# Designs tried in a protein design run: peptides against a protein of PDB entry 3ZOQ. Part 196

Target 1, 223 residues: chain A of PDB entry 3ZOQ
Amino acid sequence: QLLQDSWWNQLKEEFEKPYYQELREMLKREYAEQTIYPDSRDIFNALHYTSYDDVKVVILGQDPYHGPGQAQGLSFSVKPGVKQPPSLKNIFLELQQDIGCSIPNHGSLVSWAKQGVLLLNTVLTVRRGQANSHKGKGWERLTDRIIDVLSERERPVIFILWGRHAQMKKERIDTSKHFIIESTHPSPFSARNGFFGSRPFSRANAYLEKMGEAPIDWCIKDL

## One batch from the design tools (peptide; made by RFdiffusion4, then SolubleMPNN)

Design b2_p29_4_s1 (from b2_p29_4, 14 letters changed)
Fold by OpenDDE base, seed 2:
Structure b2_p29_4_s1 (fold): chain B 223 residues (1-223), chain A 29 residues (1-29)
Amino acid sequence: as target 1 above (223 residues)
Amino acid sequence: SEEELREEFETLDLESQEEFAYRYEEELS
């Protein structure tokens, strides 16, 4: 899983640290002994699809979906053919209400990633059927560093922070340079308390345009 | 029922609520 040069240059020091080496060894055991998601080749898909320099928007998730065939290394995204999880359905509902996009017949957000939307989970692996099973194993330290190096970047980034877990990362973001869009989580349990009507997609594009950058085409085509 | 789950959810602290929400969503998927 070789990272792009831009990310490698930003993160190479982390990979040399003991915590990451321990994480790596843990993952080797986990993938050998358990069913772990996503596929090992897809763990860093968020970084593969969106280079450090190409990041325009960051959307933070917690950890991957833990069901068969769901996770593809991108926050909130599911592989084509997979039933859309409730949170993702609500994301598409807000997308429709915000900017008029049709609800796609699949749940893949790869098109966002390819346009500069970093779909980053704070924890990048999970055991089958065991949500947060890899919490506190080292991923959070790496993903915190990802946020840090983006915060340190001179070129502005837009951070979309849904829910309290994501919003806890706000302290790591230099708001003098970067923009933050906050709301409740798209989960059915919280979406009606602020996520719906938050219009994160149009707001993100408004910031991009203000920066002189091309907006994101948030609308997802059917497959 | 969904209503019972919502009531249970509301009794949780913020961190537990978020964890519960994620797990519940995946179970419904």
Scores: peptide ipSAE 0.022, ipTM 0.566, DockQ to the pose 0.625
Fold by OpenDDE base, seed 1:
Structure b2_p29_4_s1 (fold): chain B 223 residues (1-223), chain A 29 residues (1-29)
Amino acid sequence: as target 1 above (223 residues)
Amino acid sequence: SEEELREEFETLDLESQEEFAYRYEEELS
């Protein structure tokens, strides 16, 4: 319905399941009674920007930023004009060191999404000021299914798994078909323990080239 | 210090680490 046909075909059964109906009802209440991010129209932006068939790379996040105007439905991404969060800053630092990209003056990763980088959070909504407030409410089942259907896809996918939370999803990925790039999280707490120098962007492109696909233009232009 | 925070962070379980990280990032923002 609201999703591209390619994703709808993969996920339509999930939307009919009780867990999702309960999630939907919960979200109705939350959006009515609380300040919830992202905007309800942006919840599925990751799927809107990147169709099922167009996914080349997956970058997993936990849940949306919980500050005003930050979340835009894409993992690690913030709306233009929003100060770059520390983890995102480190992502751009690694991007610069990895492949020489300039650090953009904004934090929007929409350009990645449009090229086939699925910027997926495992939880797709959050209450203002309360990180992980919608954990365990049903999103994880849906996003697990997203990972599953991608894993089942014949055309290989590259999964970039930063940190332990994302790496916990590795068991759902058929590593005989798909490629995994793992490192510590870009968070200031962990970036120096392996994220910096991990060169996920060049490594991802190397895999894409091996598959005969166009590499991602990871460099983000200023707005 | 950052080193002290890192030591504290490493003692936490995964869920607590996530919460800690978010709190830290919020404070830095």
Scores: peptide ipSAE 0.023, ipTM 0.614, DockQ to the pose 0.804
Fold by OpenDDE base, seed 4:
Structure b2_p29_4_s1 (fold): chain B 223 residues (1-223), chain A 29 residues (1-29)
Amino acid sequence: as target 1 above (223 residues)
Amino acid sequence: SEEELREEFETLDLESQEEFAYRYEEELS
């Protein structure tokens, strides 16, 4: 897919590598033969909404929601009109307790993305009803490279790492330049074990302000 | 583990997730 110039310059070499070509061919078959999410035009929405240079915060997810009409190419985010998944509900609960935001009537995090929050899944596609069905097919290599080039960037980035899967990426992040916010996953199965009360939103903004950057407006308005 | 529970939960469809979460909350209450 066509990317913004800033991302293209960082990732163009990856797209020429055999692993990505194989991934691309696999995806063509998958989209032709099965129901795959998100829509093919939305696969790289995280990069479309947030340029390489504009990234302030990264929130890592695993793979897209696998239900109809849910995934929009942004980690944890769902299209307007879609019921908020439990993990997302917990994210909004923490947001409310952390900085006082009202819970929005939708689950779209596009407003975060437009402010420099890269909502990146490590795997960018999924078969309907089959979580992690595209794990190990090549996405992880590309998204690892995305993390790498951000880590190599001179301007600091804040990485929010919820849960063990995301935290495994910490080894790729230069913590001498970049900031890490870690907690348990917002899933109902883990949120009470550390996610609630972790205050990732205020902490992220505190780092941004310390860096002389504009904070993120985390509050999401109703549609 | 947290990761195993998350992975299991994420295999469910939205309706099943909501119901599963609800039952989980009830169990913890």
Scores: peptide ipSAE 0.025, ipTM 0.609, DockQ to the pose 0.159
Fold by OpenDDE base, seed 3:
Structure b2_p29_4_s1 (fold): chain B 223 residues (1-223), chain A 29 residues (1-29)
Amino acid sequence: as target 1 above (223 residues)
Amino acid sequence: SEEELREEFETLDLESQEEFAYRYEEELS
């Protein structure tokens, strides 16, 4: 739960609230009684890699991958050496078609996070083999607050919202200050209905350039 | 809904997901 100063200043009040204390106690029981992902030390990796002040882009996911060795605390990202899940493969296909990047031989998006892309899931933990098992346990309230404090920030942010779940957060974003990129989800069941051809990466960089900021290097090098 | 379909899909293991995605693509072809 150790966070850098910039995030701590924004979220410290949340950690003192009853809902978060109950969540913490629930998680302690879950991690003790069964296999939970990601590793407890990696739960807040998205905030560790990207400070509050350094956020340029936000990509929202639902909850972590629930298979062994997959989740690393970043939305859509998998640890090196892990087979790329179908949605992630489609993300890389769109990346290739959008700006010409080669498809990497791994699925780690850490290079994006280090450049200011906040890879945030709305729920930050999951039971092994049980998608959405920690939905409605308190994470959503904390991650809503993360979205809120970013929306309140004076320096603009770009929010990439794939699919209905992420798009439900649109009402929390001040569109007078911030930019939103929306499409269908990269899932094989929805990607052909709008995600492919949406060009979120070039569009995000276009906004960054308009703001006078350095663009994201979206291309991922092989490991 | 799209979200319900996605949630159902994500409950499957990786191999089952790939098989399901393949069948879905064939049905839309």
Scores: peptide ipSAE 0.027, ipTM 0.570, DockQ to the pose 0.154

Design b2_p29_4_s2 (from b2_p29_4, 14 letters changed)
Fold by OpenDDE base, seed 1:
Structure b2_p29_4_s2 (fold): chain B 223 residues (1-223), chain A 29 residues (1-29)
Amino acid sequence: as target 1 above (223 residues)
Amino acid sequence: SLEELREEFNTLDLESQEAFAYRYEEELA
Protein backbone atom coordinates (compact mmCIF):
# COMPACT_ATOMS: atom_id res chain seq x y z
CA GLN B 1 0.00 0.00 0.00
CA LEU B 2 1.13 3.50 -0.83
CA LEU B 3 0.78 5.97 1.99
CA GLN B 4 0.07 9.64 1.62
CA ASP B 5 3.19 11.74 1.34
CA SER B 6 2.78 13.18 4.81
CA TRP B 7 2.73 9.77 6.47
CA TRP B 8 5.36 8.36 4.14
CA ASN B 9 7.78 11.05 5.19
CA GLN B 10 7.18 10.20 8.83
CA LEU B 11 7.29 6.42 8.53
CA LYS B 12 9.50 5.56 5.54
CA GLU B 13 12.43 4.66 7.77
CA GLU B 14 10.34 2.13 9.66
CA PHE B 15 9.53 0.21 6.51
CA GLU B 16 13.21 -0.42 5.89
CA LYS B 17 13.83 -1.86 9.35
CA PRO B 18 14.16 -5.61 9.88
CA TYR B 19 11.15 -5.85 12.19
CA TYR B 20 8.85 -4.50 9.51
CA GLN B 21 10.31 -6.71 6.83
CA GLU B 22 9.69 -9.69 9.07
CA LEU B 23 6.17 -8.46 9.72
CA ARG B 24 5.56 -8.10 6.01
CA GLU B 25 6.76 -11.62 5.31
CA MET B 26 4.60 -12.96 8.12
CA LEU B 27 1.58 -11.13 6.73
CA LYS B 28 2.17 -12.48 3.24
CA ARG B 29 2.10 -15.99 4.63
CA GLU B 30 -0.89 -15.33 6.88
CA TYR B 31 -3.00 -13.81 4.11
CA ALA B 32 -2.11 -16.69 1.83
CA GLU B 33 -2.78 -19.48 4.32
CA GLN B 34 -5.41 -18.05 6.68
CA THR B 35 -8.38 -15.72 6.65
CA ILE B 36 -6.99 -12.40 7.85
CA TYR B 37 -8.86 -9.17 8.57
CA PRO B 38 -9.14 -6.55 7.34
CA ASP B 39 -8.63 -6.98 3.61
CA SER B 40 -4.98 -6.38 2.84
CA ARG B 41 -5.82 -3.23 0.89
CA ASP B 42 -7.58 -1.81 3.97
CA ILE B 43 -4.81 -2.34 6.53
CA PHE B 44 -3.69 1.29 6.44
CA ASN B 45 -7.11 2.89 5.97
CA ALA B 46 -6.66 4.98 9.10
CA LEU B 47 -3.62 6.62 7.51
CA HIS B 48 -5.32 6.85 4.13
CA TYR B 49 -8.34 8.73 5.43
CA THR B 50 -6.41 10.96 7.82
CA SER B 51 -3.10 12.46 6.74
CA TYR B 52 -0.36 13.18 9.24
CA ASP B 53 -0.97 16.91 8.99
CA ASP B 54 -4.73 16.59 9.25
CA VAL B 55 -4.82 14.58 12.47
CA LYS B 56 -6.83 16.40 15.11
CA VAL B 57 -7.89 13.52 17.33
CA VAL B 58 -6.53 10.02 17.88
CA ILE B 59 -8.66 7.16 19.12
CA LEU B 60 -6.64 4.04 19.89
CA GLY B 61 -7.98 0.53 19.58
CA GLN B 62 -6.39 -2.83 20.23
CA ASP B 63 -6.75 -4.88 17.05
CA PRO B 64 -9.31 -5.31 14.26
CA TYR B 65 -12.60 -7.11 14.63
CA HIS B 66 -12.07 -10.75 13.76
CA GLY B 67 -15.45 -11.58 12.25
CA PRO B 68 -16.29 -11.72 8.55
CA GLY B 69 -16.94 -8.41 6.86
CA GLN B 70 -16.45 -6.34 10.01
CA ALA B 71 -13.03 -4.68 10.04
CA GLN B 72 -12.33 -1.88 7.61
CA GLY B 73 -8.97 -0.68 8.88
CA LEU B 74 -10.37 1.84 11.38
CA SER B 75 -10.48 1.28 15.13
CA PHE B 76 -13.95 0.43 16.47
CA SER B 77 -15.46 0.94 13.00
CA VAL B 78 -17.39 -1.68 11.03
CA LYS B 79 -18.42 -1.74 7.40
CA PRO B 80 -21.95 -0.65 6.55
CA GLY B 81 -24.45 -3.46 6.84
CA VAL B 82 -22.56 -5.07 9.70
CA LYS B 83 -24.19 -5.33 13.10
CA GLN B 84 -22.67 -2.88 15.54
CA PRO B 85 -20.42 -4.62 18.07
CA PRO B 86 -21.22 -4.03 21.75
CA SER B 87 -18.36 -1.59 22.31
CA LEU B 88 -19.38 0.45 19.29
CA LYS B 89 -22.97 0.51 20.47
CA ASN B 90 -21.78 1.93 23.76
CA ILE B 91 -19.69 4.52 21.93
CA PHE B 92 -22.82 5.69 20.13
CA LEU B 93 -24.80 5.70 23.36
CA GLU B 94 -22.21 7.96 24.95
CA LEU B 95 -22.19 10.10 21.81
CA GLN B 96 -25.93 10.53 22.12
CA GLN B 97 -25.78 11.43 25.79
CA ASP B 98 -22.75 13.67 25.34
CA ILE B 99 -23.77 15.85 22.41
CA GLY B 100 -27.21 14.62 21.36
CA CYS B 101 -26.33 12.71 18.20
CA SER B 102 -28.78 10.14 16.94
CA ILE B 103 -27.70 6.52 16.86
CA PRO B 104 -26.72 5.78 13.26
CA ASN B 105 -28.12 2.81 11.39
CA HIS B 106 -24.59 1.62 10.59
CA GLY B 107 -21.23 1.37 12.30
CA SER B 108 -18.90 3.12 9.88
CA LEU B 109 -16.75 5.83 11.42
CA VAL B 110 -15.31 6.94 8.08
CA SER B 111 -16.90 10.37 8.51
CA TRP B 112 -14.80 10.86 11.64
CA ALA B 113 -11.65 9.77 9.85
CA LYS B 114 -12.27 12.23 7.02
CA GLN B 115 -12.45 15.05 9.55
CA GLY B 116 -9.12 14.30 11.16
CA VAL B 117 -9.92 11.57 13.68
CA LEU B 118 -7.18 8.97 13.38
CA LEU B 119 -8.85 5.68 14.23
CA LEU B 120 -5.72 3.67 14.92
CA ASN B 121 -5.44 0.13 16.22
CA THR B 122 -2.14 -0.78 17.85
CA VAL B 123 -2.23 -4.05 15.92
CA LEU B 124 -3.52 -3.69 12.37
CA THR B 125 -4.38 -7.28 11.42
CA VAL B 126 -6.02 -10.30 12.99
CA ARG B 127 -6.77 -13.90 12.12
CA ARG B 128 -10.43 -14.81 11.80
CA GLY B 129 -11.94 -15.73 15.13
CA GLN B 130 -8.69 -15.23 17.03
CA ALA B 131 -8.43 -11.92 18.82
CA ASN B 132 -4.86 -10.68 19.29
CA SER B 133 -3.52 -13.44 17.06
CA HIS B 134 -1.10 -10.96 15.48
CA LYS B 135 -0.01 -9.39 18.76
CA GLY B 136 3.75 -9.11 19.15
CA LYS B 137 4.49 -9.56 15.45
CA GLY B 138 5.76 -6.05 14.77
CA TRP B 139 2.67 -3.87 14.41
CA GLU B 140 3.09 -2.42 17.88
CA ARG B 141 6.50 -1.03 16.97
CA LEU B 142 5.13 0.70 13.89
CA THR B 143 2.07 2.08 15.65
CA ASP B 144 4.25 3.23 18.53
CA ARG B 145 6.22 5.19 15.95
CA ILE B 146 2.97 6.68 14.64
CA ILE B 147 2.18 7.86 18.15
CA ASP B 148 5.73 9.16 18.55
CA VAL B 149 5.74 11.25 15.38
CA LEU B 150 2.36 12.71 16.32
CA SER B 151 3.67 13.49 19.78
CA GLU B 152 6.62 15.26 18.18
CA ARG B 153 4.34 17.35 15.98
CA GLU B 154 4.17 21.00 16.94
CA ARG B 155 0.46 21.36 16.30
CA PRO B 156 -1.35 19.77 19.26
CA VAL B 157 -3.27 16.50 19.04
CA ILE B 158 -6.06 15.18 21.23
CA PHE B 159 -5.58 11.57 22.30
CA ILE B 160 -8.64 9.67 23.45
CA LEU B 161 -7.45 6.69 25.47
CA TRP B 162 -10.16 4.22 26.39
CA GLY B 163 -9.04 1.43 28.69
CA ARG B 164 -5.70 0.37 30.11
CA HIS B 165 -4.21 -0.89 26.85
CA ALA B 166 -4.59 2.50 25.20
CA GLN B 167 -3.61 4.36 28.36
CA MET B 168 -0.31 2.53 28.45
CA LYS B 169 0.64 4.61 25.41
CA LYS B 170 0.39 7.81 27.44
CA GLU B 171 4.08 7.59 28.32
CA ARG B 172 4.85 8.20 24.64
CA ILE B 173 2.78 11.37 24.46
CA ASP B 174 4.17 14.80 25.29
CA THR B 175 1.43 16.03 27.59
CA SER B 176 2.96 19.50 27.61
CA LYS B 177 1.78 19.91 24.01
CA HIS B 178 -1.02 17.41 23.56
CA PHE B 179 -4.31 16.75 25.28
CA ILE B 180 -5.35 13.43 26.81
CA ILE B 181 -8.89 12.23 27.40
CA GLU B 182 -8.95 9.05 29.47
CA SER B 183 -11.72 6.77 30.66
CA THR B 184 -12.56 3.12 31.01
CA HIS B 185 -13.14 1.12 27.85
CA PRO B 186 -16.54 1.24 26.09
CA SER B 187 -16.79 -2.55 26.44
CA PRO B 188 -19.88 -3.78 28.29
CA PHE B 189 -17.50 -5.13 30.93
CA SER B 190 -16.11 -1.69 31.75
CA ALA B 191 -18.33 1.03 30.26
CA ARG B 192 -20.33 1.58 33.45
CA ASN B 193 -17.14 2.04 35.42
CA GLY B 194 -16.32 5.38 33.84
CA PHE B 195 -16.82 5.42 30.08
CA PHE B 196 -20.46 6.41 30.26
CA GLY B 197 -20.62 10.04 31.26
CA SER B 198 -16.99 10.70 30.32
CA ARG B 199 -18.17 12.92 27.42
CA PRO B 200 -15.08 12.48 25.26
CA PHE B 201 -16.66 14.04 22.19
CA SER B 202 -17.63 17.39 23.67
CA ARG B 203 -14.35 17.51 25.58
CA ALA B 204 -12.40 16.89 22.39
CA ASN B 205 -14.26 19.66 20.61
CA ALA B 206 -13.66 21.99 23.53
CA TYR B 207 -9.92 21.47 23.14
CA LEU B 208 -10.14 22.00 19.39
CA GLU B 209 -11.96 25.26 19.89
CA LYS B 210 -9.32 26.43 22.36
CA MET B 211 -6.72 25.74 19.71
CA GLY B 212 -8.67 27.72 17.15
CA GLU B 213 -9.50 24.66 15.10
CA ALA B 214 -12.80 23.54 13.69
CA PRO B 215 -14.57 21.04 15.90
CA ILE B 216 -15.37 17.53 14.78
CA ASP B 217 -18.88 16.83 13.60
CA TRP B 218 -19.25 13.62 15.52
CA CYS B 219 -22.81 12.98 14.44
CA ILE B 220 -23.00 10.23 11.84
CA LYS B 221 -25.61 10.32 9.11
CA ASP B 222 -27.64 7.27 8.22
CA LEU B 223 -26.83 5.49 5.00
CA SER A 1 -22.95 -18.20 30.27
CA LEU A 2 -22.50 -14.48 30.69
CA GLU A 3 -22.22 -15.01 34.42
CA GLU A 4 -19.36 -17.43 33.93
CA LEU A 5 -17.66 -15.03 31.53
CA ARG A 6 -17.94 -12.21 34.05
CA GLU A 7 -16.48 -14.39 36.75
CA GLU A 8 -13.54 -15.25 34.53
CA PHE A 9 -13.17 -11.61 33.56
CA ASN A 10 -12.90 -10.55 37.19
CA THR A 11 -10.00 -12.92 37.78
CA LEU A 12 -7.87 -11.25 35.11
CA ASP A 13 -5.54 -8.28 35.38
CA LEU A 14 -6.53 -5.04 33.69
CA GLU A 15 -4.61 -5.64 30.49
CA SER A 16 -5.94 -9.14 30.14
CA GLN A 17 -9.44 -7.89 30.85
CA GLU A 18 -9.34 -5.71 27.76
CA ALA A 19 -8.09 -8.56 25.64
CA PHE A 20 -10.82 -10.71 27.12
CA ALA A 21 -13.44 -8.12 26.25
CA TYR A 22 -12.39 -8.07 22.61
CA ARG A 23 -12.31 -11.85 22.46
CA TYR A 24 -15.89 -12.18 23.58
CA GLU A 25 -17.45 -9.17 21.85
CA GLU A 26 -19.63 -11.45 19.76
CA GLU A 27 -20.85 -13.38 22.77
CA LEU A 28 -21.79 -10.13 24.47
CA ALA A 29 -23.88 -8.98 21.51
Scores: peptide ipSAE 0.196, ipTM 0.802, DockQ to the pose 0.612
Fold by OpenDDE base, seed 4:
Structure b2_p29_4_s2 (fold): chain B 223 residues (1-223), chain A 29 residues (1-29)
Amino acid sequence: as target 1 above (223 residues)
Amino acid sequence: SLEELREEFNTLDLESQEAFAYRYEEELA
């Protein structure tokens, strides 16, 4: 897939490495033989919507939703018309309590991505109905590099790390330059243990304002 | 099955439970 120049400059060396070539060959077979999500053209949507230079906030997910029509290449986000998954519903509940946004009638977070919120999964593909089926196949090495090059960027980034899986990436982030917002995961199993009331949206905007940058408009309009 | 997923969830450590809950949140909800 063709990336924006800013991301290409940061990641071009990775695409030439054997691990990525093997990953690509694996994906070609997977997409040919099985139902894989998201659509192959949407795998890098997080990078397509948010250039390297435009990243203000990063929200880390694990891997794409594995149901039909759900995944759109953005962490936690679902295509318009798709029922909101429980974690996403909880995200919107916290958004409402945090800064007063109404609950949207869809689950697309594209508006966040277009404003500089990198919605990155650590694994970017999945087999239908088989969660984590593409774990350990090479994506993690690439997405680790994405985190690394953002950490190395001079202009600060805000990393929102929900749950222990995302928080494990904290060791790759230069906390002398970048800001971290941590809480439990928005999943129904963990949201009441710290996610609710964590106010990640207002806190992110507070950091942006301190940096002299425009805040994110987190409120999502109905479609 | 839903029952199998719940049983598997209960056998996992906290970190793995978060990952599991994220991926199977619709089935477990």
Scores: peptide ipSAE 0.029, ipTM 0.608, DockQ to the pose 0.335
Fold by OpenDDE base, seed 2:
Structure b2_p29_4_s2 (fold): chain B 223 residues (1-223), chain A 29 residues (1-29)
Amino acid sequence: as target 1 above (223 residues)
Amino acid sequence: SLEELREEFNTLDLESQEAFAYRYEEELA
């Protein structure tokens, strides 16, 4: 897929590397032979909605939802009309408790992405009904590079790292320049162990304000 | 069942619990 100039300048070298070429060939086969999510044109939606220069906040996910019509290329986000997955419901519960937002009648986080929240999964594709089926195929190397180039950026970024998988990326982040908000994962199994009450949304906005940046409007309107 | 999933979850170490929780998110709905 074609990327915006700002991301292209940061990632163009990755696309020429053998690992990415192998990933690309694998994906061609997978999309031809299997039902893969998200739609191939939506794989890089996180980068499409949020340019390299416009990134204010990063929220890391693992891999896309593997049910029909769910994934839209943004971590934790689902297309309008799709039932909110349990983790997303908990995200909205925390949002309500943190800053008073109403729970939206849909699960699309596109409004966050458009404001500079990079909703990045570490793996960007998945087979239908098979979570983590594309783990270890090359996506992690690319998304690690995305984290690296953001870490190298002089303008600070806020990284929200829910759960151990996301928190493993902390070693790649220059904490002298960037901010990290960590908690347990919003999953029903872990949310009560630290996610609830972590107030990531108000904390992120507090950092943005300290930087002289406009805060994120985290509240999502009904459709 | 949800109860069976919770039982299995409780037998796992912390790292495996995170992965488990993600894999069975749909069943927890």
Scores: peptide ipSAE 0.023, ipTM 0.550, DockQ to the pose 0.516
Fold by OpenDDE base, seed 5:
Structure b2_p29_4_s2 (fold): chain B 223 residues (1-223), chain A 29 residues (1-29)
Amino acid sequence: as target 1 above (223 residues)
Amino acid sequence: SLEELREEFNTLDLESQEAFAYRYEEELA
């Protein structure tokens, strides 16, 4: 794995720790013996697309989609040509209601990532057909560190925390410096209980503007 | 089955329900 210099400077110490070495060895075995998603080259796509210094917004997910061709190393995002999962559909519905964007004909959120939206899962790999199969194997410690170093950054970050899983990370965020947007999860089971109408996209841009930052163009073009 | 998943979901606390819904969002939609 090769990370951008800005992330390497923040995370290099983690990669030398025993937990990460064990995680790496585990992953080598997993990728060799089973079908693991995403592609090993895409595991750190969230960090590849969005450097440490360029992070404006963070959206936390749980773990990658576990179906063929779906995961691309970005939370909630699916590769072009892949059917949009229900949560992603609801995200686009809220996007439409919030700021008037059309619903794209694909589910790739790469355009967000390239603008400074860190689409980070707390667990970065999964076995085919086995959700959370790599939970508790070391990823959470690394991704917690990612949140920590962002929290320590002087330039403010906007954290969008959908659902309790993501919101549990709030304790790691210095809310005196950073902005938090919380709602229920976009899942069909929870979206109507607070996600719809939460307007996270316009609110995020409002915070960015207050900081003198360029807003995110949340609208996604068709492919 | 979908029915079994729904039954399991209903036995979970709020936090676990959200995680469950995320994991099985396609089946539970």
Scores: peptide ipSAE 0.031, ipTM 0.578, DockQ to the pose 0.372

Design b2_p29_4_s3 (from b2_p29_4, 14 letters changed)
Fold by OpenDDE base, seed 3:
Structure b2_p29_4_s3 (fold): chain B 223 residues (1-223), chain A 29 residues (1-29)
Amino acid sequence: as target 1 above (223 residues)
Amino acid sequence: SLEEKQAEFNTLDLDSQEEFAYKYEEELA
């Protein structure tokens, strides 16, 4: 896929490395032989919606939803018309309690992405019905580089790290320059252990305001 | 059920818990 110039400049060296070439060949086979999500055209949607320079906030996920029609290349986000997954419902519940937003009638987070919220999964593809099926195939190395180049950026970034896997990336983030918001994962299995009441949305906006940047309009309009 | 999955979840180590959560996210909808 063709990336925006700002991301291409940061990642072009990765695409030439053997690990990525092997990943690409693997993906070609996977998409040809199996049902893979998201659509191949949507794999880099997070980078398409949010340029390197426009990133204000990063929200890390693990891998895409593995059900039909769900994943759209953005962490936690689902296509319009798709039932909201439990974690996403909890995200919206926290959003409502945090800053008073209504619960939207859809699960698309594209409006966040367009405002500079990089909705990045650490693994960008998955086999239908097989969570983490593409773990350890090379995506993590690329997405680590994405985190690295953002960490190296002079303009500060806010990293929202829900759960242990996301928090393991904290070691790659220059906390002298960037802000970290950590809590348990929004999953029903962990949300009550710290995610609810963590107020990541108001906290993120508070940091943005402190940096002299426009806050994110986290409220999502109905479709 | 969510209760059964929660019970299984509670038996896992922290690393496996998060993977488990992702694995069954859609089934809990």
Scores: peptide ipSAE 0.135, ipTM 0.765, DockQ to the pose 0.624
Fold by OpenDDE base, seed 4:
Structure b2_p29_4_s3 (fold): chain B 223 residues (1-223), chain A 29 residues (1-29)
Amino acid sequence: as target 1 above (223 residues)
Amino acid sequence: SLEEKQAEFNTLDLDSQEEFAYKYEEELA
């Protein structure tokens, strides 16, 4: 896909590498033969909504939702009109407890993305009904590079790392320059073990203010 | 274990996830 200049400058070399060419060929076959999410035009939505230079916060996810009409190329986010997944419900519960936001009537996090919250999955595609079906096919190498180039950026970034999978990426982040907010995953199976009460939203804004940047308006308006 | 259940949970569709969470709600309390 065509990326905006800021990301293209950082990632153009990756798209020429054999691993990405193989990934692309795999994806062509998958989209032709299987139902793949998100829509092919939405694969890089995280990069489309949030430029390299505009990234303030990164929230890492694993792979897209694998149900019909759910995935929109943003981690944890679902298209308007889609029922909120349990993890997303817990995210909104923590948002309410943390900074007093109302729970929105939809699950779209596009408003966060537009403010500089990079909602990045480590794997950017999935087969319908088959979680992690595209794991180990090349996406992780590209998304690792995305983390690397953000880590190399002079302007600090806040990384919100929920759960072990996301926290494994901490080794790629220069913690002398960037800020890390870690907790258990918002999943119902882990949220009570540290996610609830972790206050990632207020903490992220506190770091932004310390850096002299505008805070994120985390509150999501109803549609 | 909770880790195994979490792994299984992650493989389920939205409706099945809700059902799964309901099934094990006492263990999640």
Scores: peptide ipSAE 0.033, ipTM 0.648, DockQ to the pose 0.192
Fold by OpenDDE base, seed 1:
Structure b2_p29_4_s3 (fold): chain B 223 residues (1-223), chain A 29 residues (1-29)
Amino acid sequence: as target 1 above (223 residues)
Amino acid sequence: SLEEKQAEFNTLDLDSQEEFAYKYEEELA
């Protein structure tokens, strides 16, 4: 079994479909012949840390970091000891300005994931040094299904959609049930155009409180 | 354009991204 029971129940049919079988075979070849990130055991970390039932917030990324030791199967997150990417630095800057959190000395967002923040990339693997190298190989179909089953869930979800690519998924989200927080991407090239000051963290918590759910502790402790 | 720079930025490794961002800091401000 690849996933926790809650996700397995939602996604088991996908894993039997031809597209996923083809993806799997491609990945086997890629991991054998190329350096692929994240580690094969970490591909589904977003789903491992955050069960289907426990999802409170979704943050969509594009694909994993493509440098050594960086990606850990969570969108925007880097392994402890890894230098914070510029986009992540901006995320922490906004976090500080939004709700007063200190900037952590690492870039791991695992604490968010454990609280119900699904840190999902639309593409879950990448070749070393080749951004989007696994785009269009089948991951998008699976991750679209993940969004779909969350959209179909009765208990509301908060979707944080940074940038145009993430916002393209809005059409798959039932906005009558779910909340969407949109802004420009945290990238240095877009953050000043709307990401900074967007206050996604406090806004997400405000929605959670309205829903009668516990807010996310967005502040990350130093390691 | 900023869009072109963003596209290039996204292809870079983290160290190169940082350098790239610093290079164009004035344009990003």
Scores: peptide ipSAE 0.305, ipTM 0.844, DockQ to the pose 0.192; fails the geometry check
Fold by OpenDDE base, seed 5:
Structure b2_p29_4_s3 (fold): chain B 223 residues (1-223), chain A 29 residues (1-29)
Amino acid sequence: as target 1 above (223 residues)
Amino acid sequence: SLEEKQAEFNTLDLDSQEEFAYKYEEELA
């Protein structure tokens, strides 16, 4: 899949490596033999919507939603018309409490992505009905490299790390240069243990302002 | 445990996730 030049320059070496070639061949078989999400054209949507140079904030997810019509290649985001997942509902609740945004009538976070919020899953594909089915197949190595090249960037990035899975990536982030916002995961099973009240949206904007950058408009308009 | 419930939760589809969350809502309070 073609990437923007800014990402291509950072990741081109990865695409030539054996692990990625094996991943690509695996994916070809998977998409041919199984129902895989997201659509193959949407796998790299996070990188398509947010160029390497335009990344202001990173929000890490695990893997795509595994139900029909849900995943759109962005972490936590669902296509318009799709029922909001519980974790996403909690994200919007925190958004409302943090900065006063209304709860949107859809779950698409594309507006964030277009403003420089990289909505990256660590694994970018999944089999229908089989969460984490593509774990350990090579995606993590690529997405680790994405984190690495962002960490190496001189212009600071804000990493929002919800839950232990995302927080494990902290070791790859130069915390002397980049900002980290950590809390428990927005999942119903963890949100009350620190996600609610963590105010990641206002905190992210506060860092952006300190850097002289435009804040993110986190409020999502109804469709 | 909450960790075990979270693990199970992550395997569910969205509709089942919602039902699962409601089932254990009192325990999550």
Scores: peptide ipSAE 0.275, ipTM 0.832, DockQ to the pose 0.192; fails the geometry check

